# Designs tried in a protein design run: peptides against a protein of PDB entry 3J47. Part 143

Target 1, 121 residues: chain A of PDB entry 3J47
Amino acid sequence: IRLTNQLKSLKGLQSKLKDVVEYLDKVINKELPINHTILGKLQDVFNLLPNLGTPDDDEIDVENHDRINISNNLQKALTVKTNDELMVIYISNLVRSIIAFDDLIENKIQNKKIQEQRVKD
Target 2, 69 residues: chain B of PDB entry 3J47
Amino acid sequence: YEEKEESNLAATKSMVKIAEQYSKRIEEEKELTEEELKTRYVGRQDPKKHLSETADETLENNIVSVLTA

## One batch from the design tools (peptide; made by RFdiffusion4, then SolubleMPNN)

Design b2_p29_5_s3 (from b2_p29_5, 21 letters changed)
Fold by OpenDDE base, seed 5:
Structure b2_p29_5_s3 (fold): chain B 121 residues (1-121), chain C 69 residues (1-69), chain A 29 residues (1-29)
Amino acid sequence: as target 1 above (121 residues)
Amino acid sequence: as target 2 above (69 residues)
Amino acid sequence: TKELNDMLKRQEEASKLLRESLKLLLEKK
């Protein structure tokens, strides 16, 4: 369910971005007049998107290091953080799986001992 | 789309909380593993069972964390 | 008796593998 919702959101975003690109291309080619409403909405989206493009501003506020934000430069630092988090989760899952497996083996041994005792009685 | 975006935001907040809890879960898993080892040497089933249960809980929490990632 | 001993031995091997796996995970962190 959660993954499906995330996928749906990403698909919707992708479709919207495609529509914007197609509109911008038509405006550049003078095929359509500039739609101010679409441009305003796009500008609002860009203002809400963490700045993708400028390499030069060294002021990556250290405080946002903890938030996975999808914007390119911030997204790159956030991608590293996301990767580290995913690695930790993966390792933790492996450890839990191994522990659970050890417990299953122990339970099986115990069950076998109980069965052997019942056969002797 | 908006509902999914809200869901993704909630998931991201949940992930941060999971990351904080992750360190604690790792420690709980280690404690369980030590108890299992001790139980194996002592031949007592109860400490080993408790360790196994905590390890399972830790695994479940990690799986939920992965699903929220 | 023989079958029980074999199960016990398998359990010991599995527990050893678990401990080794945990050790490897700790070394990667």
Scores: peptide ipSAE 0.389, ipTM 0.843, DockQ to the pose 0.010; fails the geometry check
Fold by OpenDDE base, seed 4:
Structure b2_p29_5_s3 (fold): chain B 121 residues (1-121), chain C 69 residues (1-69), chain A 29 residues (1-29)
Amino acid sequence: as target 1 above (121 residues)
Amino acid sequence: as target 2 above (69 residues)
Amino acid sequence: TKELNDMLKRQEEASKLLRESLKLLLEKK
């Protein structure tokens, strides 16, 4: 369900972005007047998109690294943070799997001991 | 689309919370492993079962975190 | 008896691996 909703949102964003590009192309070709409201919303979206271009400001605090998808540099830093988080989750899952395996082995050993006791009886 | 965007925002906030909880889950898993080791030596089934249950809960929470990520 | 001892040894090895995995996780933090 959650992944499906995320995919649907991403598809909706992609479709909207395509519509904007098509609109901008029509405005450049003088086929349609500039819709100031759509352009304003797009500019707001682009301003919210972390700047793709300048790698230089190293100092953007570790906290903003969570805004994952929008801009490649912030997205790269967020991808690194997401990768680190995924790595931690992977290690935790591995550890839990090992614990669960240890418990299964112990349960099997206990069951075998119980069976051996029942045969002696 | 809006419902999914809201769900994605909620998911991102949940990931931050999961990262905080992850440190606690690692400690809970360590405690379980120690109790399992102690239970294996003492032969008391109950502490070992409790350790197994906490390890399983920790695993489930990590899986939910991965699915949220 | 031998098979039970082999299962116990495998459990001890798995428990050691778990402890090592936890140690590595703590060192990475």
Scores: peptide ipSAE 0.420, ipTM 0.852, DockQ to the pose 0.011; fails the geometry check
Fold by OpenDDE base, seed 3:
Structure b2_p29_5_s3 (fold): chain B 121 residues (1-121), chain C 69 residues (1-69), chain A 29 residues (1-29)
Amino acid sequence: as target 1 above (121 residues)
Amino acid sequence: as target 2 above (69 residues)
Amino acid sequence: TKELNDMLKRQEEASKLLRESLKLLLEKK
């Protein structure tokens, strides 16, 4: 669900970018007038986005390697930090799995002791 | 798109909170592991069970955090 | 960077403790 929503948001952004490019091409070709209001809003959206491109098209120099970004573009810029955070989460999950396994083993040992006691009675 | 954007924003806000909670969860997991070890030596099942349950909860929270990241 | 490293270190310590716990559990089997 969450990943699907992220992909949908990215696809929506890609579609908007394509529409803007197409609009700009039409303006360059003098087919349509420039809508300054739409362009200004789009620029504001881009300035609020950590990265102004699709992950595959971004030639943008990465200044901030140390922050987690939810945006795939910002995650690309912050890939090192994101990877470290994912590693921490992975290790934590591994630790939990080990604890759970330890508890299962202890339960098995206890069950064995109970069976041995029942044989002695 | 809007619902997904809202979900992503909520997830981003949750990530900051998760980072804080993560440190706490690691400590809780450590405490449970210590209690399990103590219970193994003392033979008290209840503390071990509680440790196991807390470890499982901590694991689930980490999985949710990974899915959120 | 520093905060991330601190989180990583804490996780590594937790993983180590868990591994020690598993080892003790295996010894009881």
Scores: peptide ipSAE 0.440, ipTM 0.850, DockQ to the pose 0.014; fails the geometry check
Fold by OpenDDE base, seed 1:
Structure b2_p29_5_s3 (fold): chain B 121 residues (1-121), chain C 69 residues (1-69), chain A 29 residues (1-29)
Amino acid sequence: as target 1 above (121 residues)
Amino acid sequence: as target 2 above (69 residues)
Amino acid sequence: TKELNDMLKRQEEASKLLRESLKLLLEKK
């Protein structure tokens, strides 16, 4: 459910970005007038979500180390933190898998001991 | 889309808290492993089962954290 | 008996690997 929602949001964002790019290209080509309302809303989105979609700004030292990787450029600094979090999550999943495997082996050993005891009786 | 975006934002805020909780869950997982070791010696199935259950719970929580991230 | 001992040994190795993994996790934090 959650992954599906994230994927849907990402697809929606991608579609919206594509529409914005197409709109901007049409404005550059003078096919459409500059829609101030769309630009204003886009600017508001950029102000609320600084550095989401601009690949070219090399210098975005995003000071906020701590937040999760949802938005790509704020997400780059966030991606480092999220990569660290993802690494921690990955390692923890591995640890859990190993523990579960150890328990499985122990259960198998116990079952074998029970069977051996039943054969002796 | 908007509902999912809001959900993702809420999830993002929760992830910081989850990271802190994750550190605690790792310790809980370790305690379970110790209980499993003790159970292997004591022959009591209950501590071993509890260890396995907590390891599984810790794994599930990590998967949820990954899905949230 | 031999097979049981082999399973026990594999379990001990898995438990060791788990402890090492936990140690690595603690070192990264």
Scores: peptide ipSAE 0.406, ipTM 0.845, DockQ to the pose 0.012; fails the geometry check

Design b2_p29_5_s4 (from b2_p29_5, 20 letters changed)
Fold by OpenDDE base, seed 3:
Structure b2_p29_5_s4 (fold): chain B 121 residues (1-121), chain C 69 residues (1-69), chain A 29 residues (1-29)
Amino acid sequence: as target 1 above (121 residues)
Amino acid sequence: as target 2 above (69 residues)
Amino acid sequence: TTELNLQLENQERASKLLREAMELLEKKK
């Protein structure tokens, strides 16, 4: 369910981005007047979307780097954070797997002891 | 889309809570491992089983956390 | 007896790996 929702959100974002690119191309070609309201909403989305790829403006506040990937530069920082979170989750899963294996080994040892006792009886 | 955004926001808040819970779960898992070690020394099966169950629950929660991340 | 000893050794290794994983998690905090 969550993965499907993330995929749907990503697809929706991709579709919107494509629509924006197509709209920008039409505006550049002077085929359509710039709809200021759509551009304003898009700018708001881009401002809310952590600045992807515009190289210029300096103060990328380093602190917001650690949280969740909304968009590419912040998606890179958020990819790093998501990678760190995924790494933590991966390590946690490994730890749980190791514990589960330890328990399985112990259960096998116990089962063998029970079988040995049954053979002695 | 709005439902997904809300779900992602809830998931993010859940992730922070999961990180805290994860730290706690790791400690609980350590305690269970210690109990398993103690149970191995004592030869009583009950604490070992409980440790195994808690480790499994911790794994499931981590998997859910990964899926939410 | 040999198989039991091998199982005990595996358990000790798993316990050690668990400790190392926990230490790594603490270092990341």
Scores: peptide ipSAE 0.419, ipTM 0.847, DockQ to the pose 0.013; fails the geometry check
Fold by OpenDDE base, seed 2:
Structure b2_p29_5_s4 (fold): chain B 121 residues (1-121), chain C 69 residues (1-69), chain A 29 residues (1-29)
Amino acid sequence: as target 1 above (121 residues)
Amino acid sequence: as target 2 above (69 residues)
Amino acid sequence: TTELNLQLENQERASKLLREAMELLEKKK
């Protein structure tokens, strides 16, 4: 039950992350206007992520266009990172589910062996 | 912007660390599954159960770690 | 006996899937 719920949550997160990536790609391609609310939520998600930046002191005096690109790149990097993390979580949950399934099978086998022994007696 | 970049870089490093921890936990989970397999051969129910429980705990910890990250 | 063998086979399949999942995870790293 818990693992299934975790898997569902992870799938939901993965779907959401995919949607975010798709949105970001559309924004980068100028197909959609920048939605500040989505960007803000993404930023919040990223801010909740542990500070991944080594302060590389590279004062890239990147011009305003580059700042938007940097913000988009940062958002993209954060989105990619979030996606990778979600993927890792998904795989982990999948692995857990498989292990739990293996244990269930083993328990069933053991129970069957016990029943067979009882019938032989 | 720099703070955000730094935050993203730190988040990326943390994600890498989480990924490494996840890999380690997956390996631990595999070991637990192998121990379950070994326990199946030994016929000791308790070790298999313990391995399964440990695998579940490891996975749970990974999920919590990723969710917290 | 047949059901036990089926359960064993299912366990082997699950273990294989687990290994595949781990390999996929390692490949993504």
Scores: peptide ipSAE 0.418, ipTM 0.848, DockQ to the pose 0.015; fails the geometry check
Fold by OpenDDE base, seed 5:
Structure b2_p29_5_s4 (fold): chain B 121 residues (1-121), chain C 69 residues (1-69), chain A 29 residues (1-29)
Amino acid sequence: as target 1 above (121 residues)
Amino acid sequence: as target 2 above (69 residues)
Amino acid sequence: TTELNLQLENQERASKLLREAMELLEKKK
């Protein structure tokens, strides 16, 4: 139950991040005008969820580039470090997911064994 | 600018700490997986269950770390 | 019995994938 809820939350975050990236790309490419309403909502979301990891278009402070920061404003300066941390987190989540799947499979095997024993009795 | 830089520095330090915790959790997960494999081979369900539970906890902690990062 | 064996095989495969994922993490360090 808890793992499933966490996975759902992660998927929701991923979807939102993708939407933000797509919007930013369209703005950069001048395909769409800057929608101030969407930008304002995104800012509100970032204020509520400081971890949303969208790089702010602000000037990259080069001095912080080597450090991993998930915070959007610092993330531009810390883009390299942020990428490394995100990669580690991604791999870790993958590993956890695999372990969870292994456990699920084992639980299914156990349930099957219990059912077989009940049929034999 | 300076306040933002300080916030970014604090966030970066937090991320490093999370990465260290994550590495430790990965090791714990590996240990649990090995115990599960051994338990599977021996046919004892209880050690496997314990390993699985620890792996799940490790996964949950990593997910929380990712969400907080 | 066949289904149980298949589940066992799947579990072994998942465990292998986990090990591979851990190795990839170590390479990135």
Scores: peptide ipSAE 0.419, ipTM 0.844, DockQ to the pose 0.014; fails the geometry check
Fold by OpenDDE base, seed 4:
Structure b2_p29_5_s4 (fold): chain B 121 residues (1-121), chain C 69 residues (1-69), chain A 29 residues (1-29)
Amino acid sequence: as target 1 above (121 residues)
Amino acid sequence: as target 2 above (69 residues)
Amino acid sequence: TTELNLQLENQERASKLLREAMELLEKKK
């Protein structure tokens, strides 16, 4: 169960990374504007990710270093996309919460009006 | 390696689709809020209720999307 | 009456916040 959940999480992360790469490619191609705030949050998430890509200072060949940098950049890009998606979800949840509060306030107002009418009555 | 890259690309596309669905849900929530505002002015309870229900559904969908992401 | 007016004001504030949240969402798109 735990291992399966970890695998699922890893797959989700990988998917998110791919999305970020695609987004970055669109930004590079000037098809979409750069969202700096999202990029900053993704960078923060990436910085919080354990440096899985810092293998110890041992002589990993220069070719591996470029591939690792590309992989890290890709992971960073994916992390950014994931952060963007998470940010969208967070905003949506906030909006829903605000709507729910508005409805609660309205319900309370209506209930008070009904009570006032009953007292008159 | 190539198969993994392709799988990652497919997963990314799926996430983009989820984001689009989320955006649509946010729009539905906005519509509900507008109906609530209209109901406050008109005094009709039914449109407000419908807006509240749509907002709740949108919220639930977002929560599910967060849990599945 | 005063409490009801306060509730109405709170509702208006919540509606404003909702609109602002929507605008922020649109800006991110």
Scores: peptide ipSAE 0.406, ipTM 0.843, DockQ to the pose 0.016; fails the geometry check

Design b2_p29_6_s2 (from b2_p29_6, 16 letters changed)
Fold by OpenDDE base, seed 2:
Order: sequence, then C-alpha cells, then structure tokens
Structure b2_p29_6_s2 (fold): chain B 121 residues (1-121), chain C 69 residues (1-69), chain A 29 residues (1-29)
Amino acid sequence: as target 1 above (121 residues)
Amino acid sequence: as target 2 above (69 residues)
Amino acid sequence: SEEEEKEKKREKENQKQLDTLLNALNAAA
C-alpha cells in the first residue's frame, strides 16, 4: 500500500511537472497568459510531497528561468526539511532498538539468576 | 492522484506532529533506560518492566512515524 | 533558521540518548 501510494504520487507529480513545463512553454510562446493556478497547485503538491518532487524538479529547475527557480528553491527547502525529519525519526528508532536490546539483556541476566538460584536450592 | 495527495497531506501533518512530540518521546525513552538501569542494580522487577514498556512504545511511535513519512 | 535550529537540537538530544543507551548496553554486556 505505501509503496503503491508513493508510486502513484510520483506519477502524479511527474504529470504535473509535465503540465507546468507545457504551460510555461506556451507562455513563453505568448500562446497563453501566465497561469498562476498551475504553479500554485504544483506548490501545493510539493508542500505535501516535498521529497517526491525534488528528483524531477531538480532536472527541470536547473534549465528554467528565475520564476521557476523560486518554486524549485522552495521545493528544495522542503526536501531538506523532510530529510531532517526522517533523520530524527531514524535516530529515534535506533534509540528504541537499543533500549529494547538492553531490556533483552537484562531479562536474560535475570533468567540466568533465577536458574542459578534454582540449582542452589 | 487525489487519494495520494490526501494521503501525503495527512503524512505531512503527521510528520509535523511527530516533530513536535519527538523531544517528549526521546525523554520517555531515556526514562525507560534509567528505570531499566535502576532495576538492574536494585533488582526491582517493576521499574525494569516499565522501562521496557516505555521503550517499546517509543519504538512503535517511531515506526509509525517512519511509515507515515 | 529557527526551525533548523530546533531540528538540530532534537537531533543532538537524540544522539545523547543513543549514546546513553549504548553505554547502558555496554554495561549490561
């Protein structure tokens, strides 16, 4: 389920990025006015999925004009934030694992003591 | 796509909440470790058990956070 | 940023906890 959702999100992001690129091309060609709605939607998607947007955006962002760069910078910043959060989660999990291990060791020691006492009796 | 977007939004909100509670969870984990240490030295089964339980809860919360991220 | 500083602080605290746990584990072993 999680993997499937991630893939779907990535596909969605890819589609949106493609749409943005197409829109920007049309604007550059003076075929359409600047549509801020698409940019807003893209920003919303990136705000929701900062990590998923970065790989595709990084490729597009390097080549595009100043306005696109601002959106990309925001996405990058969000990605960094997400990475930091993931790091914290990872550390927390590690700590929990260590604690659990300590408890296991303690339990083992206690069991050993109990067995030794039984032998002495 | 809409369902995924909603899921991502929920995940993001969850991550924010996790970040806010992270410090508290870390403290709880430390407390469990201290209790375990104390129990080991004093031979008190109850504090040790409590520490283990708190550590497990902290671990579970982190796992949920990872799954949500 | 303030947010980055908070995150860094959290990470530092987590590392401290991890170190403490590692020490406890080593003592138990």
Scores: peptide ipSAE 0.484, ipTM 0.862, DockQ to the pose 0.013; fails the geometry check
Fold by OpenDDE base, seed 4:
Order: C-alpha cells, then sequence, then structure tokens
Structure b2_p29_6_s2 (fold): chain B 121 residues (1-121), chain C 69 residues (1-69), chain A 29 residues (1-29)
C-alpha cells in the first residue's frame, strides 16, 4: 500500500511536470491561456493527492500507519510547494505578457505619430 | 524509502530556488514597467526599448524555470 | 510552515507587481 501510494505520488508528480513542460511550450508559442492550463493541472494534482494519500487498508499497524501518514504529508507538502512555484511562474509569465502588450501599444502610438508627421510634411 | 525521501527533499530545495529566481524576475519586470512609464512622459525611445528587452528576458527566464521545475 | 509563509510572501509580491503593470497598461491606453 505504501509503495503503491508512493508510486501514485510519483506518477502525479510526473504528470504535473509534464503539464508544466506543456505550459512552458505554450508560453514559448505565445499562447495566452497558459496560466489557466497550469492552474487547472495544479488543481488536478491537488485533487488527486488526497486520494493517493488515503490508506485503503485500516489494518495497518499504528506505527506503520503513522510513518505512512508522515510520508504522505511530506509528499503533499512537496506537491503544494510545486503548485506554488508553478503559480509564481504563471504570474510571472502574465506580467511579462502585460509588459509586452504595453510595449506594443506604445509602439503603435509612436508609429501613428510618425505617420501623422509624414502626412503633414 | 530513504532514497525517495532524499529525492523529495532535493526537489523541494530546487523548488525553493526556482521561487527565489521567480521573485527576482518579477522585480525585473517591475523595473521595466517603471521605465516604460518614464519613457511615455519623456519620449525617450531608448529607455523604453531597454525596459521591453528586460521584460522579455524576464519572461524567458520564467519559461525556463517552468520547464526546469 | 516557514516555507509556506515564504511562498505566500512571494505570491503577494507577484500580485503587487501585476497590479503595477496593470496600472501602467491602463495609463498607456
Amino acid sequence: as target 1 above (121 residues)
Amino acid sequence: as target 2 above (69 residues)
Amino acid sequence: SEEEEKEKKREKENQKQLDTLLNALNAAA
């Protein structure tokens, strides 16, 4: 059971990592909804974690159960941390996108001014 | 079990490092925005361009961080 | 946890930066 939970947690982590990579690829491709996808995947991970950490067998020795619980809590904490990191990355990407948009607007304004000057001349 | 614990610990440490890097990148982005604001008032194209470039670099770093996380 | 607090702090800082950027964008528009 513990090994199974660990494997499941690892699979979840692997899936999350894959999702992060996919998100990064989307960012590289200038896909805007990147943050939503990351958030969705993080949510999925969080939703799956409780299921992974729940011992299916109540007959486990108390000591072993406690150890398993500690391990699961640690894994959960790591997952939460990973999610937070992903959120930070998402926010950063959003901020960068906003900055880029501002620059585009400014460039457009400048181009318009240049065009107006050319028409006046 | 011990190996897994060590791996998890290492992963956690890596995540902390990424978070720190992200915080730094956010600060860089903020600086770029300030420069853009200044450029709008002063009409200096060069500072604005520099801000945009810094913002782009910050974005790239964030993407790399996401990929490595 | 201390680590969680650090993460929350980083998130708050990120939000502040985003707000600043949004304000800048609005000013530009």
Scores: peptide ipSAE 0.496, ipTM 0.863, DockQ to the pose 0.016; fails the geometry check
Fold by OpenDDE base, seed 1:
Structure b2_p29_6_s2 (fold): chain B 121 residues (1-121), chain C 69 residues (1-69), chain A 29 residues (1-29)
Amino acid sequence: as target 1 above (121 residues)
Amino acid sequence: as target 2 above (69 residues)
Amino acid sequence: SEEEEKEKKREKENQKQLDTLLNALNAAA
């Protein structure tokens, strides 16, 4: 169910992104106003979808112009925030794994000591 | 789509909360690791076991957080 | 942003924890 929902969301997002690109092209051509409900919806989608991609800090080129920059900056900021959260979760999992590994080693050492004691008895 | 969006929003909110909890858990895990190290020197098995259990719980919570995310 | 700064702090803390855990692991090995 979750995977199916994720796939559906991804497909929806892909379609929406395509629409946004088309919209942005129209805005660049001054055919449509910059402030469109689509951008708001896209922002909402981005806020809701955890960025599965490692936020390579590098790809969010800040370069886009001021107003597009505000919406893009907000989207960028939201994307960065989501990416950071995912990174924290990933690091946390790694830390837990390392701790678990340490415990495993300690348990093995203890088991060896117990075996040695048994042999001495 | 709307239901999924709502679920994702809820998950995102949960992730923020989890991040805060995670920071605390990381600190707790560090403390336990130090205790485990001390226990290795003192030879007390019980504190080490407790640290291991806490680490496992922390890992489980992180996994749940990832799954919720 | 304030949020970005908080995130950076959390990341630094996580890195410190990882280093500590790595050191502990190395000590255990």
Scores: peptide ipSAE 0.478, ipTM 0.857, DockQ to the pose 0.014; fails the geometry check
Fold by OpenDDE base, seed 5:
Formats: structure tokens, sequence, C-alpha cells
Structure b2_p29_6_s2 (fold): chain B 121 residues (1-121), chain C 69 residues (1-69), chain A 29 residues (1-29)
């Protein structure tokens, strides 16, 4: 269910982005005026889609975003905050994984010792 | 799309709550590690198992956090 | 911001935990 919802959101965003691109092209060609409302909605959608990448990727994306979106300081700040939060989550997951692996290894060692003792009996 | 947007908003709110509890989760993970260390020295299986279980719970919580993000 | 500071603190704590876990893993190996 969650994955399906994520896919649907991604598809929606993709469609909206396409529409924005088409609009921008028309504006560049002086065929249509700039629709600020559409651009604002697109930005809102972007802000609702946190970057679930690795912390390193998030850092790169934040830096790139900072360079591109100098004109939108608020959006940039929000993106940075979101990336930082995602980084924390990622690190936490990594830590949990490492602990789980450590426990697995310890359990394996203990099991081996028990087996060795049983063979001696 | 609207349903997904609403779901994302709800998830964001949940993420804020998770962030508040993050420090507690970190402490729980540390405690699990200490129990594992103690188990290694004492040779008791039970403390190590408990540490492993706590680590697993911490991992699960992190996964839920990622899914909420 | 206060929120940014809290996030930074959480990140530092996570890093410490990760280091501890890594050390434990190395000890188990």
Amino acid sequence: as target 1 above (121 residues)
Amino acid sequence: as target 2 above (69 residues)
Amino acid sequence: SEEEEKEKKREKENQKQLDTLLNALNAAA
C-alpha cells in the first residue's frame, strides 16, 4: 500500500513537472505568460517529496539545490532541513543494522561453542 | 494523487514525532550494545539475545521512519 | 534555528551510536 502510494505520487509529480516544462517553454517562446501559481504548486510538491537517498547523495543534492534555488531562499532552507532529517534517519538505520549484525555474529559464535561442547559430551 | 499528498502530509507529521523520539532510540541502541558486551565477558547467552532483540527493534523503528519519510 | 540545532545534536548522537556499533562488530569479528 505505501509503495503503491509512493509510485502514484511520483507519477503525479512527473506529470506536473512535464506540464511545468511545457509552460516554461511557451513562456520562453512568448506564447504564454508565466503562471506563478503552477510554479508555486510545483515547489510545494517538491517540498512534500523528501529525498530518501543516502546522506552523501543528500548532501550533494542540497548543495546543488542551494546553487540553483538562490532565488527561493525559503524553499532552499526547507530542502536543507528535510535533507538533514533524512540523513539522521539513514544513520539511525545504519546503526541499527550494524547492531543487528553484531548480535548475529555473537549468536553464531555461541552456537558454535554449544555444538563443540555437545560433541565432547 | 490527492490521496498520496494527504498521506505524505500525515507521514511528515509522524516523522516529526519520530525525530523527537530519535534520541531515546539512540540510547536504547547503546544499552543493547552494552548488554552484548557484558554477555561476551560473562558468557551468558540471555544478555546477548536481549541486546540483539533491542537492536532489531531499533532497526525496525528506523525502517518505519524511512517509510514515513 | 532551534530546529536545526536539535537536528545537529541528533545527528551527532547517531554518529556516536554508529561508532559504538562498529566497534562492537569489530570486536565480534
Scores: peptide ipSAE 0.477, ipTM 0.855, DockQ to the pose 0.014; fails the geometry check

